Peptides against a protein of PDB entry 5FRP. Designs and how they scored, part 82

Target 1, 225 residues: chain A of PDB entry 5FRP
Amino acid sequence: VEWTESIPQIIATREDISKELNQALAKTFIDSDPRVRRTSVMIFNKVPVTEIWKNITNKAIYTSLLHLAREKHKEVRELCINTMAKFYSNSLNEIERTYQNKEIWEIIDTIPSTLYNLYYINDLNINEQVDSVIFEYLLPFEPDNDKRVHRLLTVLSHFDKKAFTSFFAFNARQIKISFAISKYIDFSKFLNNQESMSSSQGPIVMNKYNQTLQWLASGLSDSTK

## One batch from the design tools (peptide; made by RFdiffusion4, then SolubleMPNN)

Design b2_p17_1_s1 (from b2_p17_1, 8 letters changed)
Fold by OpenDDE base, seed 4:
Structure b2_p17_1_s1 (fold): chain B 225 residues (1-225), chain A 17 residues (1-17)
Amino acid sequence: as target 1 above (225 residues)
Amino acid sequence: DEEFEKKLEEFLNSLPD
């Protein structure tokens, strides 16, 4: 654990990392100790994306990172999911596609599919986390339409069939959430009107309001954190 | 650069077998 923690500092100070270091780092990602694996994942968070791409040249490291998204240890898994999503976004923003880094990009380009495939685990916590990282890193809000579309197309361009299916399901959920929020707003406006509250419809709307709130609270717990 | 190389070597040597 201790030696792994020193890696970010080393990478930050020099662009030329030895093959041996890469090999050693690759081993840490598959270490039996979850603390070691955690520390390894944290390298991607602590080191600038440009330095990662320059210094981490062993493709096995990137592959291993992606695999950790399905590991048993909850903390490491959650960290990995956030890390890979962020790393993907940062890479898209800061790393040019070249012939030299093509092999790494081939792996990184699978991150969206990797994340969307996590929905098939059918775990509520995982689903919520995936939703969060999608909104934050994969498909963030972008006011520029061209950039937004370009990002979307980039994300979708490497989807497998399962990822597409999951994507459509996700969109369906978003629509439902959006609709629920709209209803919530309408109900809130109604309830804020004293005349409306005193009407025969008051109790009915109040009930619907509460149901909507409950539904939203149950589905958006992680996104609101 | 030499100092870094030395540190790196030390680090590598500290890695578990």
Scores: peptide ipSAE 0.027, ipTM 0.575, DockQ to the pose 0.010
Fold by OpenDDE base, seed 3:
Order: sequence, then structure tokens, then C-alpha cells
Structure b2_p17_1_s1 (fold): chain B 225 residues (1-225), chain A 17 residues (1-17)
Amino acid sequence: as target 1 above (225 residues)
Amino acid sequence: DEEFEKKLEEFLNSLPD
């Protein structure tokens, strides 16, 4: 009986400890030492998403994580961008939306906008990283049309105007790439046909093929011009 | 929960004063 009476106190103590730990963790995200901030971000990479959602209840931690996407320290910023994108994807896949976690979801749902807004910094390295995490985590390849559309709608549903603008710009690039790849394939097929290659169109297609190849090889970064 | 708290505590204790 005495042991049972101590359980609530232990639980309460644990809750208090948890709260204190959350508060302490929140401070580490805004620490003046980049190493401390980096280590704090790494928690989101090392701890399973389900455990994070369960144990990290301080909203300030999530908000601070998102702010680090614009961190001056390059290493911390890069880590944060990858981390938040991955965390977003994992959360969508593994965490249910409940009344209890609604406030955290409100923050997490802004991650896509946060990432797309980074394009306005007009930094080539940041742009490349954002492109990478979009393809890897935000809008990954999904063969199922319904799932793909659902993910897309989820991502877009919380966009601000700036994010939409950058999104369309990004999609425009993707369309161009897809078109270029399609042309490359067509040109390749044409060139593999000896009769076609010997025709008057042969040299023209060869030239277009080379141009397309060069464009593709020059990387996606220059295609924004 | 206990494991997480322990890990977090260890992390926090590892931070330079």
C-alpha cells in the first residue's frame, strides 16, 4: 500500500524531471556555442520520431529547430535543413494527428514553407540542399498516384504565398528537366537507327543531342537562369 | 521514457559549463 502511494509521487517527479529536461534542452538550441546547437539538432536524428513526439513536448524546441534553418553557422544550418526535412517526412509517416499533439503539428506543418522560403536567400549551396531534401524527404518518388497526390496536397496545404512562388519555380525546373530527358531519349533512339542517322536530319539531331547532354551534365543549379 | 530521460540527462551533463 505504501509503495502504491509513492507511485504518483514518482510519476509526478518524473513529469517534473521531464519538464525540466525539456526546458534545459530548449536552452541548448539557442546556446551561443555552435557545437551545442549542433548536438541538440542531432537528437532529432538519433532518437526515433515516435520517442521525440512523446518526450519532447516543449514547443519552443521545435520552433527553435526551424529557426536554425537560417543559422549563420554553415554546418549547423546544413544539419538542421536535413534534419527538419527528414523529421517532417518521418512524422507524416509515423505520427497520427491527435488533439494532444495538435500544437506541435501546427509547427511541424510549417516545415515545407520554411524550406521553400530558403530559396529567397539566393544562395547556391542552400538552393542545392533544399532541392535535395525536397526530392528525398518532402516529395519523394511515389509510384502510387493517390499517395503521391495526398502527400503533395499535405505539403501545399500550409504554404504561404512565398512558398507557393518558390514551389512553382521549382516545378518549372522539374518540367524542364523532364522535357530534356524525354528529348534525350528520343534523340538517342533516333541516333541508334542507322537509317535515321544517315538522313538529312542526322547531323541536326546529333547537335541537339549533344546540347541536351551538355545541359543535363551542367547540373540543375544553372537551369534556374 | 526512462531511457530517453537518462540519455537526455547524460547529454545535458556532457555539455560544457
Scores: peptide ipSAE 0.102, ipTM 0.751, DockQ to the pose 0.012; fails the geometry check
Fold by OpenDDE base, seed 2:
Structure b2_p17_1_s1 (fold): chain B 225 residues (1-225), chain A 17 residues (1-17)
Amino acid sequence: as target 1 above (225 residues)
Amino acid sequence: DEEFEKKLEEFLNSLPD
Protein backbone atom coordinates (compact mmCIF):
# COMPACT_ATOMS: atom_id res chain seq x y z
CA VAL B 1 0.00 0.00 0.00
CA GLU B 2 2.72 2.42 0.95
CA TRP B 3 4.62 1.75 -2.23
CA THR B 4 1.53 2.19 -4.35
CA GLU B 5 0.75 5.50 -2.70
CA SER B 6 4.08 6.85 -3.83
CA ILE B 7 3.47 6.04 -7.48
CA PRO B 8 1.53 9.21 -8.33
CA GLN B 9 4.43 11.35 -7.21
CA ILE B 10 6.86 9.24 -9.16
CA ILE B 11 4.80 9.45 -12.32
CA ALA B 12 4.36 13.17 -11.95
CA THR B 13 8.03 13.89 -11.46
CA ARG B 14 9.73 11.39 -13.74
CA GLU B 15 9.67 11.60 -17.49
CA ASP B 16 10.48 7.95 -17.98
CA ILE B 17 8.99 5.13 -16.00
CA SER B 18 10.70 1.82 -16.40
CA LYS B 19 9.07 -1.27 -17.75
CA GLU B 20 9.62 -2.87 -14.39
CA LEU B 21 7.65 -0.19 -12.65
CA ASN B 22 4.78 -0.67 -15.06
CA GLN B 23 4.82 -4.38 -14.39
CA ALA B 24 4.80 -3.79 -10.68
CA LEU B 25 1.93 -1.35 -11.01
CA ALA B 26 -0.02 -3.87 -13.05
CA LYS B 27 0.16 -6.30 -10.15
CA THR B 28 -1.35 -3.80 -7.74
CA PHE B 29 -4.57 -3.67 -9.73
CA ILE B 30 -5.16 -7.35 -9.03
CA ASP B 31 -3.98 -7.32 -5.44
CA SER B 32 -6.15 -9.14 -2.93
CA ASP B 33 -6.26 -6.09 -0.66
CA PRO B 34 -8.97 -3.68 -1.80
CA ARG B 35 -6.98 -0.80 -0.37
CA VAL B 36 -4.18 -1.55 -2.79
CA ARG B 37 -6.61 -1.73 -5.69
CA ARG B 38 -8.21 1.52 -4.59
CA THR B 39 -4.87 3.26 -4.43
CA SER B 40 -4.04 1.98 -7.88
CA VAL B 41 -7.25 3.39 -9.31
CA MET B 42 -6.55 6.70 -7.61
CA ILE B 43 -3.42 7.08 -9.72
CA PHE B 44 -5.68 7.84 -12.65
CA ASN B 45 -7.34 10.57 -10.62
CA LYS B 46 -4.25 12.15 -9.14
CA VAL B 47 -1.98 12.16 -12.16
CA PRO B 48 -2.74 14.33 -15.18
CA VAL B 49 -4.09 12.39 -18.13
CA THR B 50 -1.16 13.41 -20.32
CA GLU B 51 1.30 12.04 -17.81
CA ILE B 52 -0.64 8.80 -17.47
CA TRP B 53 -0.55 8.21 -21.21
CA LYS B 54 3.11 9.07 -21.35
CA ASN B 55 4.30 6.95 -18.48
CA ILE B 56 1.87 4.05 -18.15
CA THR B 57 2.59 1.96 -21.20
CA ASN B 58 1.59 -1.48 -19.99
CA LYS B 59 -1.78 -2.21 -21.56
CA ALA B 60 -2.59 -4.68 -18.80
CA ILE B 61 -2.98 -1.77 -16.40
CA TYR B 62 -5.71 -0.21 -18.50
CA THR B 63 -7.43 -3.55 -19.01
CA SER B 64 -7.35 -4.19 -15.29
CA LEU B 65 -8.79 -0.77 -14.58
CA LEU B 66 -11.79 -1.58 -16.74
CA HIS B 67 -12.26 -4.94 -15.04
CA LEU B 68 -12.53 -3.30 -11.64
CA ALA B 69 -15.82 -1.78 -12.73
CA ARG B 70 -17.38 -5.16 -11.96
CA GLU B 71 -15.45 -6.08 -8.85
CA LYS B 72 -17.20 -7.10 -5.64
CA HIS B 73 -15.81 -4.40 -3.38
CA LYS B 74 -18.33 -1.59 -3.61
CA GLU B 75 -16.05 1.31 -2.81
CA VAL B 76 -13.41 0.28 -5.31
CA ARG B 77 -16.02 -0.42 -7.97
CA GLU B 78 -17.68 2.95 -7.52
CA LEU B 79 -14.35 4.71 -7.61
CA CYS B 80 -13.37 2.81 -10.72
CA ILE B 81 -16.57 3.68 -12.57
CA ASN B 82 -16.11 7.37 -11.88
CA THR B 83 -12.42 7.22 -12.66
CA MET B 84 -12.68 5.43 -15.97
CA ALA B 85 -15.45 7.72 -17.20
CA LYS B 86 -13.49 10.82 -16.31
CA PHE B 87 -10.32 9.35 -17.77
CA TYR B 88 -12.12 8.58 -21.01
CA SER B 89 -13.41 12.12 -21.31
CA ASN B 90 -10.06 13.66 -20.49
CA SER B 91 -8.34 11.37 -22.96
CA LEU B 92 -10.69 12.38 -25.75
CA ASN B 93 -10.02 16.01 -24.99
CA GLU B 94 -6.30 15.96 -24.44
CA ILE B 95 -4.69 12.90 -26.04
CA GLU B 96 -3.95 12.66 -29.72
CA ARG B 97 -4.35 9.34 -31.44
CA THR B 98 -0.98 8.16 -32.69
CA TYR B 99 0.57 4.96 -33.90
CA GLN B 100 2.44 4.61 -30.63
CA ASN B 101 -0.62 4.77 -28.40
CA LYS B 102 -2.96 2.84 -30.69
CA GLU B 103 -3.07 -0.24 -28.51
CA ILE B 104 -3.98 1.77 -25.44
CA TRP B 105 -6.69 3.65 -27.33
CA GLU B 106 -8.17 0.34 -28.40
CA ILE B 107 -8.74 -0.39 -24.73
CA ILE B 108 -9.86 3.10 -23.74
CA ASP B 109 -12.36 3.18 -26.59
CA THR B 110 -14.18 0.29 -24.91
CA ILE B 111 -14.92 2.33 -21.77
CA PRO B 112 -18.33 3.55 -23.00
CA SER B 113 -19.41 0.00 -23.77
CA THR B 114 -18.03 -1.18 -20.47
CA LEU B 115 -20.09 1.40 -18.62
CA TYR B 116 -23.32 0.85 -20.54
CA ASN B 117 -23.01 -2.90 -20.05
CA LEU B 118 -23.22 -2.33 -16.31
CA TYR B 119 -26.94 -1.69 -16.74
CA TYR B 120 -27.42 -5.41 -17.28
CA ILE B 121 -26.45 -6.05 -13.68
CA ASN B 122 -29.83 -4.55 -12.77
CA ASP B 123 -28.53 -2.90 -9.63
CA LEU B 124 -30.19 0.40 -8.77
CA ASN B 125 -27.08 1.95 -7.28
CA ILE B 126 -24.91 0.96 -10.21
CA ASN B 127 -27.49 2.22 -12.68
CA GLU B 128 -27.70 5.58 -10.97
CA GLN B 129 -23.94 5.88 -10.91
CA VAL B 130 -23.68 5.00 -14.59
CA ASP B 131 -26.34 7.59 -15.37
CA SER B 132 -24.37 10.13 -13.40
CA VAL B 133 -21.05 9.52 -15.11
CA ILE B 134 -22.70 9.53 -18.53
CA PHE B 135 -24.11 12.98 -17.89
CA GLU B 136 -20.93 14.26 -16.33
CA TYR B 137 -18.20 12.73 -18.46
CA LEU B 138 -19.29 10.62 -21.43
CA LEU B 139 -22.03 12.77 -22.89
CA PRO B 140 -21.79 16.06 -21.06
CA PHE B 141 -23.87 19.05 -21.92
CA GLU B 142 -22.43 20.79 -24.95
CA PRO B 143 -24.11 23.84 -26.45
CA ASP B 144 -22.25 23.45 -29.74
CA ASN B 145 -24.26 21.01 -31.81
CA ASP B 146 -21.37 19.86 -33.93
CA LYS B 147 -19.21 19.11 -30.93
CA ARG B 148 -22.06 17.37 -29.17
CA VAL B 149 -22.79 15.17 -32.16
CA HIS B 150 -19.13 14.41 -32.68
CA ARG B 151 -18.79 13.28 -29.08
CA LEU B 152 -21.90 11.15 -29.37
CA LEU B 153 -20.70 9.48 -32.54
CA THR B 154 -17.33 8.83 -30.95
CA VAL B 155 -18.97 7.18 -27.98
CA LEU B 156 -21.27 5.07 -30.14
CA SER B 157 -18.64 4.07 -32.68
CA HIS B 158 -17.32 1.28 -30.48
CA PHE B 159 -20.57 0.01 -29.04
CA ASP B 160 -21.53 -3.60 -29.11
CA LYS B 161 -25.14 -4.63 -29.56
CA LYS B 162 -25.79 -4.77 -25.83
CA ALA B 163 -24.39 -1.31 -25.29
CA PHE B 164 -26.66 0.07 -27.99
CA THR B 165 -29.64 -1.51 -26.33
CA SER B 166 -28.70 0.08 -23.03
CA PHE B 167 -28.12 3.39 -24.73
CA PHE B 168 -31.58 3.40 -26.24
CA ALA B 169 -33.08 2.51 -22.91
CA PHE B 170 -31.19 5.36 -21.31
CA ASN B 171 -32.45 7.83 -23.87
CA ALA B 172 -35.97 6.60 -23.42
CA ARG B 173 -35.63 7.11 -19.70
CA GLN B 174 -34.37 10.65 -20.19
CA ILE B 175 -37.29 11.49 -22.42
CA LYS B 176 -39.70 10.18 -19.83
CA ILE B 177 -38.01 12.13 -17.07
CA SER B 178 -38.06 15.30 -19.10
CA PHE B 179 -41.72 14.81 -19.75
CA ALA B 180 -42.41 14.13 -16.11
CA ILE B 181 -40.53 17.24 -15.02
CA SER B 182 -42.49 19.31 -17.48
CA LYS B 183 -45.72 17.93 -16.11
CA TYR B 184 -44.55 18.48 -12.56
CA ILE B 185 -43.96 22.12 -13.32
CA ASP B 186 -47.36 22.46 -14.94
CA PHE B 187 -49.09 20.77 -12.04
CA SER B 188 -47.22 22.91 -9.55
CA LYS B 189 -48.27 26.07 -11.32
CA PHE B 190 -51.85 24.90 -11.39
CA LEU B 191 -51.88 24.08 -7.71
CA ASN B 192 -50.34 27.40 -6.78
CA ASN B 193 -53.29 29.17 -8.33
CA GLN B 194 -56.08 29.44 -5.79
CA GLU B 195 -58.84 29.56 -8.36
CA SER B 196 -57.55 26.48 -10.08
CA MET B 197 -57.12 24.61 -6.84
CA SER B 198 -60.70 25.30 -5.82
CA SER B 199 -62.04 24.09 -9.15
CA SER B 200 -63.35 20.62 -9.91
CA GLN B 201 -59.99 19.83 -11.47
CA GLY B 202 -58.12 20.57 -8.27
CA PRO B 203 -58.27 17.10 -6.76
CA ILE B 204 -57.44 15.46 -10.07
CA VAL B 205 -54.37 17.59 -10.61
CA MET B 206 -53.30 17.03 -7.03
CA ASN B 207 -53.37 13.30 -7.58
CA LYS B 208 -51.38 13.60 -10.78
CA TYR B 209 -48.92 15.87 -9.04
CA ASN B 210 -48.36 13.34 -6.28
CA GLN B 211 -47.94 10.52 -8.76
CA THR B 212 -45.42 12.52 -10.71
CA LEU B 213 -43.44 13.33 -7.58
CA GLN B 214 -43.43 9.72 -6.55
CA TRP B 215 -42.23 8.65 -9.97
CA LEU B 216 -39.44 11.22 -10.00
CA ALA B 217 -38.39 10.33 -6.48
CA SER B 218 -38.04 6.66 -7.40
CA GLY B 219 -34.91 7.46 -9.36
CA LEU B 220 -33.87 7.07 -12.96
CA SER B 221 -33.49 3.31 -12.86
CA ASP B 222 -36.78 2.57 -11.16
CA SER B 223 -38.66 4.84 -13.49
CA THR B 224 -37.95 2.56 -16.45
CA LYS B 225 -39.14 -0.63 -14.75
CA ASP A 1 -32.33 19.43 -31.68
CA GLU A 2 -33.36 18.37 -35.14
CA GLU A 3 -29.86 18.30 -36.51
CA PHE A 4 -28.68 16.14 -33.69
CA GLU A 5 -31.49 13.68 -34.20
CA LYS A 6 -30.87 13.53 -37.90
CA LYS A 7 -27.20 12.80 -37.50
CA LEU A 8 -27.94 10.19 -34.91
CA GLU A 9 -30.44 8.51 -37.17
CA GLU A 10 -27.98 8.50 -40.02
CA PHE A 11 -25.38 6.95 -37.82
CA LEU A 12 -27.73 4.27 -36.57
CA ASN A 13 -28.80 3.42 -40.09
CA SER A 14 -25.19 2.98 -41.10
CA LEU A 15 -24.59 0.25 -38.57
CA PRO A 16 -24.33 -3.29 -39.83
CA ASP A 17 -27.09 -5.68 -39.04
Scores: peptide ipSAE 0.000, ipTM 0.296, DockQ to the pose 0.035
Fold by OpenDDE base, seed 1:
Structure b2_p17_1_s1 (fold): chain B 225 residues (1-225), chain A 17 residues (1-17)
Amino acid sequence: as target 1 above (225 residues)
Amino acid sequence: DEEFEKKLEEFLNSLPD
C-alpha cells in the first residue's frame, strides 16, 4: 500500500525534473556563446528522433532550433540547417501524428517553409546549402511514385506564399539547368562529328557551346538565374 | 527516459558558465 502511494509522487517528481531539464535546455539555444548553441543543436543529431520526441516536450526548443537557421554565426547556422532538415525527414518517417504531439508537429511542419524562405536572404552559400538539404532530406530521390508524391504533397501542404514562390523559382531553375545540359550534350555530339565541325555551322555551335558552359558554371549555384 | 534525463543533465552541467 505504501509503494502505491509513492508512485504518483515519483511520477510527479520525474515530470518535474523533465520539465526543468527541458527549460534548461531551451535556454542553451539562446545562449550568447555560439559553442553552447552548437552543442545544443547537436543533441538533435546524436539522439534518435524517437527519443527526442519522447523527452523534449518544450515547444520553445523546437521553435528556437528553427530560428537558428538565420543565426549570424555561420557554423551554427549551417549545422542547424542540416540538422532541422534531417530531423524533419526522420520525423516524417518514424513519428506518428497523435493528439499528444500535435503542437510539436505544428512547428516541425514549418521546417520546409523555413528552409525555402532562406532563399530570400540572397546568400550564395545559404542557397547552396538549402539546395543540398532539399535534395537530401526534404525531397529525396524516391523511385516509388506514391511515396514521392505523398512526400511532395506533405512538404507543400504547409507552405506559405513565400515558400511557394521560392519553390517554383527553384523548379524553374532546375528546368533551365536540365535544358542547358541537354543542349550541352547536343552541342558536344555535334562538335565530335568532324563533318559537322567542318561545316559552316561549326563555329556557331562552338560559340553556343561555350555560352552554355559559361551559363552552367555561373548559374548552378545561383537560385536567381 | 531515465538514461536520457541523465545524459541531458550531464550535458547541461558540462556547459560553460
Scores: peptide ipSAE 0.096, ipTM 0.748, DockQ to the pose 0.012

Design b2_p17_1_s2 (from b2_p17_1, 8 letters changed)
Fold by OpenDDE base, seed 3:
Structure b2_p17_1_s2 (fold): chain B 225 residues (1-225), chain A 17 residues (1-17)
Amino acid sequence: as target 1 above (225 residues)
Amino acid sequence: DEEFEKKLNEFLNSIPD
């Protein structure tokens, strides 16, 4: 009986400890030392997403994480961008939306907008990183059409106007690449046919083929630099 | 839960005073 009576006190103590830990953690995200901020971000990479949602209840921590995407310290910023994108994806896959976690989801749902808004900084390195995390975590390849559309709609549902503009610009680029690849394939098929190659259109198609290759190569090179 | 607390404590202990 005495042991049972101690359980609520232990639970209460744990809750108190949890609150104190959350407060302490919140302070580390805004610490003046970039090493401390970096270590704080790494918690989101080292701890399972389910445990984070369960134990990190201070909204300020999530808000601070998002703010670090615009951090002046390059290493912390880069880590944060990767971390928040991955965390968003993992959350969508593993965390159910409930009444209890609604306030945290309201913050997490802004991650796509936060990422797309980084394009307005006009930094090549940031743009490349954003492209990478969008492809890897935000809008990953999904063969199932329904799942793909659902993910897309989820991402778009919380966009601000600036994010939409960036999104359409990005999509326009992807559409152009897809179109170029399609043309490349068509041109390649044409050129592989000896009769077609000997026709009056042969040189014209060859020229278009080369232009397409150069365009693709330049686009890929810009993405790899 | 215990693992989280352990990791968090380790993190907090790693912060220079």
Scores: peptide ipSAE 0.079, ipTM 0.718, DockQ to the pose 0.012
Fold by OpenDDE base, seed 1:
Structure b2_p17_1_s2 (fold): chain B 225 residues (1-225), chain A 17 residues (1-17)
Amino acid sequence: as target 1 above (225 residues)
Amino acid sequence: DEEFEKKLNEFLNSIPD
């Protein structure tokens, strides 16, 4: 009988401790020292996603994580971008949506929009990183069509207007790149044909080939291309 | 849970005063 009376106290104590720890952790995400902020972000990389969801219940921690994507400190920002993308993917794969975690999911579901909105900063390095995490974590290669479509729909379902715009711009760029590559191949085939090279079209095709190469070499992250 | 708490405590203890 005595142990039964102690259970609520123990549970309460554990809850209190957990709350205190969450509060302490929340403070570290906004610490003035970038090393502290970096270490805070690393928790999401070192701790399994299931344990994160179970033990980190303070919403402020998740919101702060997302805000760090726009941080001025480059190293912390880069780490954050990778971390949040990976965390999103892992959450989709491993965490069930329940009534209890609904509020956290509401935050996590904004990660794709948060990432796509980074394109508006118009920073080449950020753009490259966002491209990378999109391919690695948000929209990874998936041979199963149903899974691929489901993931895509999930990502798009929470987009804001700006994110949609960025998404379409990105896709448009990919189409252009694909087209350029196709042309490169065609030009290469033409140039490898001796009869074609000796024709009046030879120099023209060579010029187009060089232009295509220059365009491709300028980088895939340039949205103005 | 124990592993998380351990890691969290280690982290918190690593924060400079």
Scores: peptide ipSAE 0.088, ipTM 0.731, DockQ to the pose 0.012
Fold by OpenDDE base, seed 2:
Structure b2_p17_1_s2 (fold): chain B 225 residues (1-225), chain A 17 residues (1-17)
Amino acid sequence: as target 1 above (225 residues)
Amino acid sequence: DEEFEKKLNEFLNSIPD
């Protein structure tokens, strides 16, 4: 445990960690002591994403991280689910795809599928947690339509059949609502500008605004059942 | 909305049966 706790400091102070260190770290993820496993997961929370990608080169570490999402120890599992979702989001935002990191990206790209597959466990607590990390990290609110669509397509692009099915079952309506809310905000901003309302687009946007409100009202009423 | 749906449909259609 003490050794594992020192890893974040080592990674922060050294430009390159040795192959030996990577191998040792890989072993900590499968350690029999939940405290060791927990500390291993925490590395991904404490170390900047750029430094992790630079220094952790053993793909087995990333694979092991994903496996912990289904481990028996509740605390470690919950931590892992949050950690991997956040790590995925940060990686998409900060890490460039290169030839050198291709193998790691192949693993990281499976995180969305890994998370959505947790719905099949049919546990209420797990479902709630998965919902939470999806809204916070995987598919966060984004007012820019192009960015929002791009993120969605990225998340879906590596889905297996089961993940895709669960997505439609549990999240499809939520995504539509989020999108509608985003449009509502955009339309509202437009309508609050008098110059914009005086333009030829004014009546068109007003109509779209009303349609969006009607759709949201109908959808919210159905969701409260 | 239309652009989103279009891109989503394109993606869905690209998934092998």
Scores: peptide ipSAE 0.000, ipTM 0.312, DockQ to the pose 0.048; fails the geometry check
Fold by OpenDDE base, seed 4:
Structure b2_p17_1_s2 (fold): chain B 225 residues (1-225), chain A 17 residues (1-17)
Amino acid sequence: as target 1 above (225 residues)
Amino acid sequence: DEEFEKKLNEFLNSIPD
């Protein structure tokens, strides 16, 4: 753990890391101690994306990072999911695709599929986390239409069949959630009007409002899966 | 460069067998 924590500082100091360091780092990602694995994942958060791409050249490290998304240790898994999503986004924004980094990009380009495939685990917590990182990192809000479409196409371009299925399911959930939220807002506006509340429709809307709240509170991902 | 090499070596030496 201690020696792994020194890696970010080393990487930040120089643009070239020895082959030995890469090999050593690769081992930490598969270490039996979850603390070591956690620390290894944190490298991707602590070191600038450009420096990672320059210094971490062992493809096994990237592959191992992706595998940690399915590990049993909750803390490491959660960290990994966030980390890989963020790393993907940062890479898209800051790293050019070249012949030299093609092999690494081939791995990184599988991150979206890796994340969407996590829905098949059928775990509520994982689903929520995946939803979160998708909105935050994979498909963030982008006011520029061209950029938004380009990002979407990039994400989808490497999907396997399972990922596409999950993607469509996700979109279906989002539509339903959006609808529910819209209804919630409408109901809230209605209920905030005293005249409306005193009308014959008051109790009806109140009931619908409560149902909507209950649905939202029951877990968005689980209820719409 | 020397400092980096030193740090790297220290790191490598700290790796458990």
Scores: peptide ipSAE 0.032, ipTM 0.609, DockQ to the pose 0.010

Design b2_p17_1_s3 (from b2_p17_1, 9 letters changed)
Fold by OpenDDE base, seed 4:
Structure b2_p17_1_s3 (fold): chain B 225 residues (1-225), chain A 17 residues (1-17)
Amino acid sequence: as target 1 above (225 residues)
Amino acid sequence: DEEFEKKLKEFLNSLPD
């Protein structure tokens, strides 16, 4: 346990972690002691994402991280769920997709599916946590429409059938609202531009704007019930 | 670096086969 706790510092200070270290670390993720597993998960939180990708090259570590999302120990599981979601988001933001890291990305890209599949456990606490991490890390609020759409498409692109089903059941409405709001903002900007209003597209945009408002109003009313 | 390597080796040696 003590040794595992030192790993984050080691990774931060050393650019090259030996294959042996990776193997040792991989074992800690499957250790019988939940404290060891917890400490192992914390590596992903304490070490910068760029350093993780650079130094942790054993794919088994990443696979094991994902598996811990379903482990019996509540604290470790909860930590893992938060950690993997955050790590996913950070990776998307900071790590480029290259030929060299393709295998790791293949694993990381399954994190959204892994998380959404947790809804099938039918545990209220898990569901709440999944909801939280989805909105905080997977599909955060993004004012830039292009970035938001890109993120959404990225998340959805690797969904399995179960994840899609879960997505539509739990998050589809919220996503629709988010998109509607974005459209509303765009329409509002358009309407504020006099040149745009004078164009042939003006009435069309106005109509869409009104439809969006009506939809939003209806959606908001349902959420308050 | 040497201390780290030493600790790493010790850790690795402490792991069950």
Scores: peptide ipSAE 0.079, ipTM 0.730, DockQ to the pose 0.009
Fold by OpenDDE base, seed 5:
Structure b2_p17_1_s3 (fold): chain B 225 residues (1-225), chain A 17 residues (1-17)
Amino acid sequence: as target 1 above (225 residues)
Amino acid sequence: DEEFEKKLKEFLNSLPD
């Protein structure tokens, strides 16, 4: 009986410790030393996403992470941009939306907008990095059309006006390429089916396939020139 | 949770003063 009474206190103590640790961690993100800030960001890279969501409960940490995307220190900024994009993608894939984590998700859902808004800085290096993380983490190649569309809609659903503008300005071509590739895959599957090829739709699909290939080839050639 | 806390403590202790 005495042991049972100690459990709530132990739990409470653990919760308190966790809170204190979270607060301490939150402070490191705004430390004057860029090395400290860098190290803090690295936590998100070293710790599995599920553990991050479970143990980092202070919303200020996530907010601070996002703010570092505009960090003056180049190395910290670059790390942060990569980290937050990856974290976003991993979260979408592995973390369920619940009532308990709603507040954190509200912050995480702003990551795409945060990234796309970086285009307005008009820095070539930043632009290149944003492009890179978009293709790698935000809108990765997905052969499944439904999943791809769902991801795209998820990303766009939380865009602010500026992010939308940037999205269409900078990534419209990339999106088209992604969709074209998806169509190519579908057409290829269709063409590999002999029964489908023998159908009345065969020639139509073949024509569309060829058009897609030509478009892709033209796009790739332009990127190499 | 305990392992995470331990790691976090270690991290915090490793920070430059």
Scores: peptide ipSAE 0.183, ipTM 0.807, DockQ to the pose 0.012
Fold by OpenDDE base, seed 3:
Structure b2_p17_1_s3 (fold): chain B 225 residues (1-225), chain A 17 residues (1-17)
Amino acid sequence: as target 1 above (225 residues)
Amino acid sequence: DEEFEKKLKEFLNSLPD
């Protein structure tokens, strides 16, 4: 009986320790020493994505990671840009969207926009790096057309206006937009079939696709002007 | 979870004071 009472305390202690560790980690991302910031970013590279999502629950850590993309220290910035792009891709591939992780996903979903907005800095080195991570992690080669289109739509669905403009300026030539649109239409028709709408994810996906269409339409209209 | 915590603690302890 005494052993059973100690278990909740141990669990509570572990939860407390986890919270404290998260808070401590959050502080390292904003440390004045670039070496500390660099080391902190490396956690996202060394630890499996599933373990990161499970154990890092402090939103400030993810927000701080994204902010480091504009870090003045070149080495930290470059590492961060690569890290966040890779982390985004891994998250899309391995992490399910749940109610519990919704708030973190809201941050992670801004990574594409964050990266594309870096083009406005007008730095050649940054531009080259952004180009690299886009093709390596954000929009990787995918032979399956449906998966490729889905990934593209996912990336675009959270773009701000500036990111969308940058996308068309820099990457639209590389991505056969016409093909993507055509496949989107086909996919939309497929999704609109009654069987897929009955799933709990149906409305969410539809909303995202509709938003993407709206943005695509808006972007295309602006480019023809 | 314990392994992660251990690694994280080790990481944090490795940081310069």
Scores: peptide ipSAE 0.178, ipTM 0.803, DockQ to the pose 0.013
Fold by OpenDDE base, seed 2:
Structure b2_p17_1_s3 (fold): chain B 225 residues (1-225), chain A 17 residues (1-17)
Amino acid sequence: as target 1 above (225 residues)
Amino acid sequence: DEEFEKKLKEFLNSLPD
């Protein structure tokens, strides 16, 4: 009986500690010292995504993280861009959408737009970094067509107008190439299977394979110009 | 700053799944 009465107090104490830590963490993101801000960002890199979602419940922390993507301090900015992209990808893969975390997801879902909007700064180094994180974390190569399409639709579903414009300007061609390569791989696997080639679908797949190769060849030639 | 990070990490890791 005494043990049962202590559980609510323990839970309450943990909640209080969590609240205090969240408040403290929120302050560190806006600290004047870039080293403090850097340390704050590193938490999102070092702590598993599931633990972050569980224990960091103050939405201001997530909002502040996203704002650091446009920070003047280069090192902090670069770290933030990589961190938020990775965090987005990990969240999509590991965190379910619930009623309780809805407000946080509303912020996290803006990460793609936040990243694509960085292209408007017209900084070569920023552009290269954004390209890198998009291909590594936001729209990674995925051999499964359904998963790839689902990820793409998820990313695009929260775009603002500026993000869409940037997407088409910088990454649309690369995504198409990636899609074509994926199809090429699938067709190649099919063609290497003799049993599949002997089926009624064999000639159809062969035709699609040839079309894909032609498209890839034409796309690669344009990129060398 | 390092102390805070350590404390936060310890705290986060101490919470039961």
Scores: peptide ipSAE 0.122, ipTM 0.734, DockQ to the pose 0.013

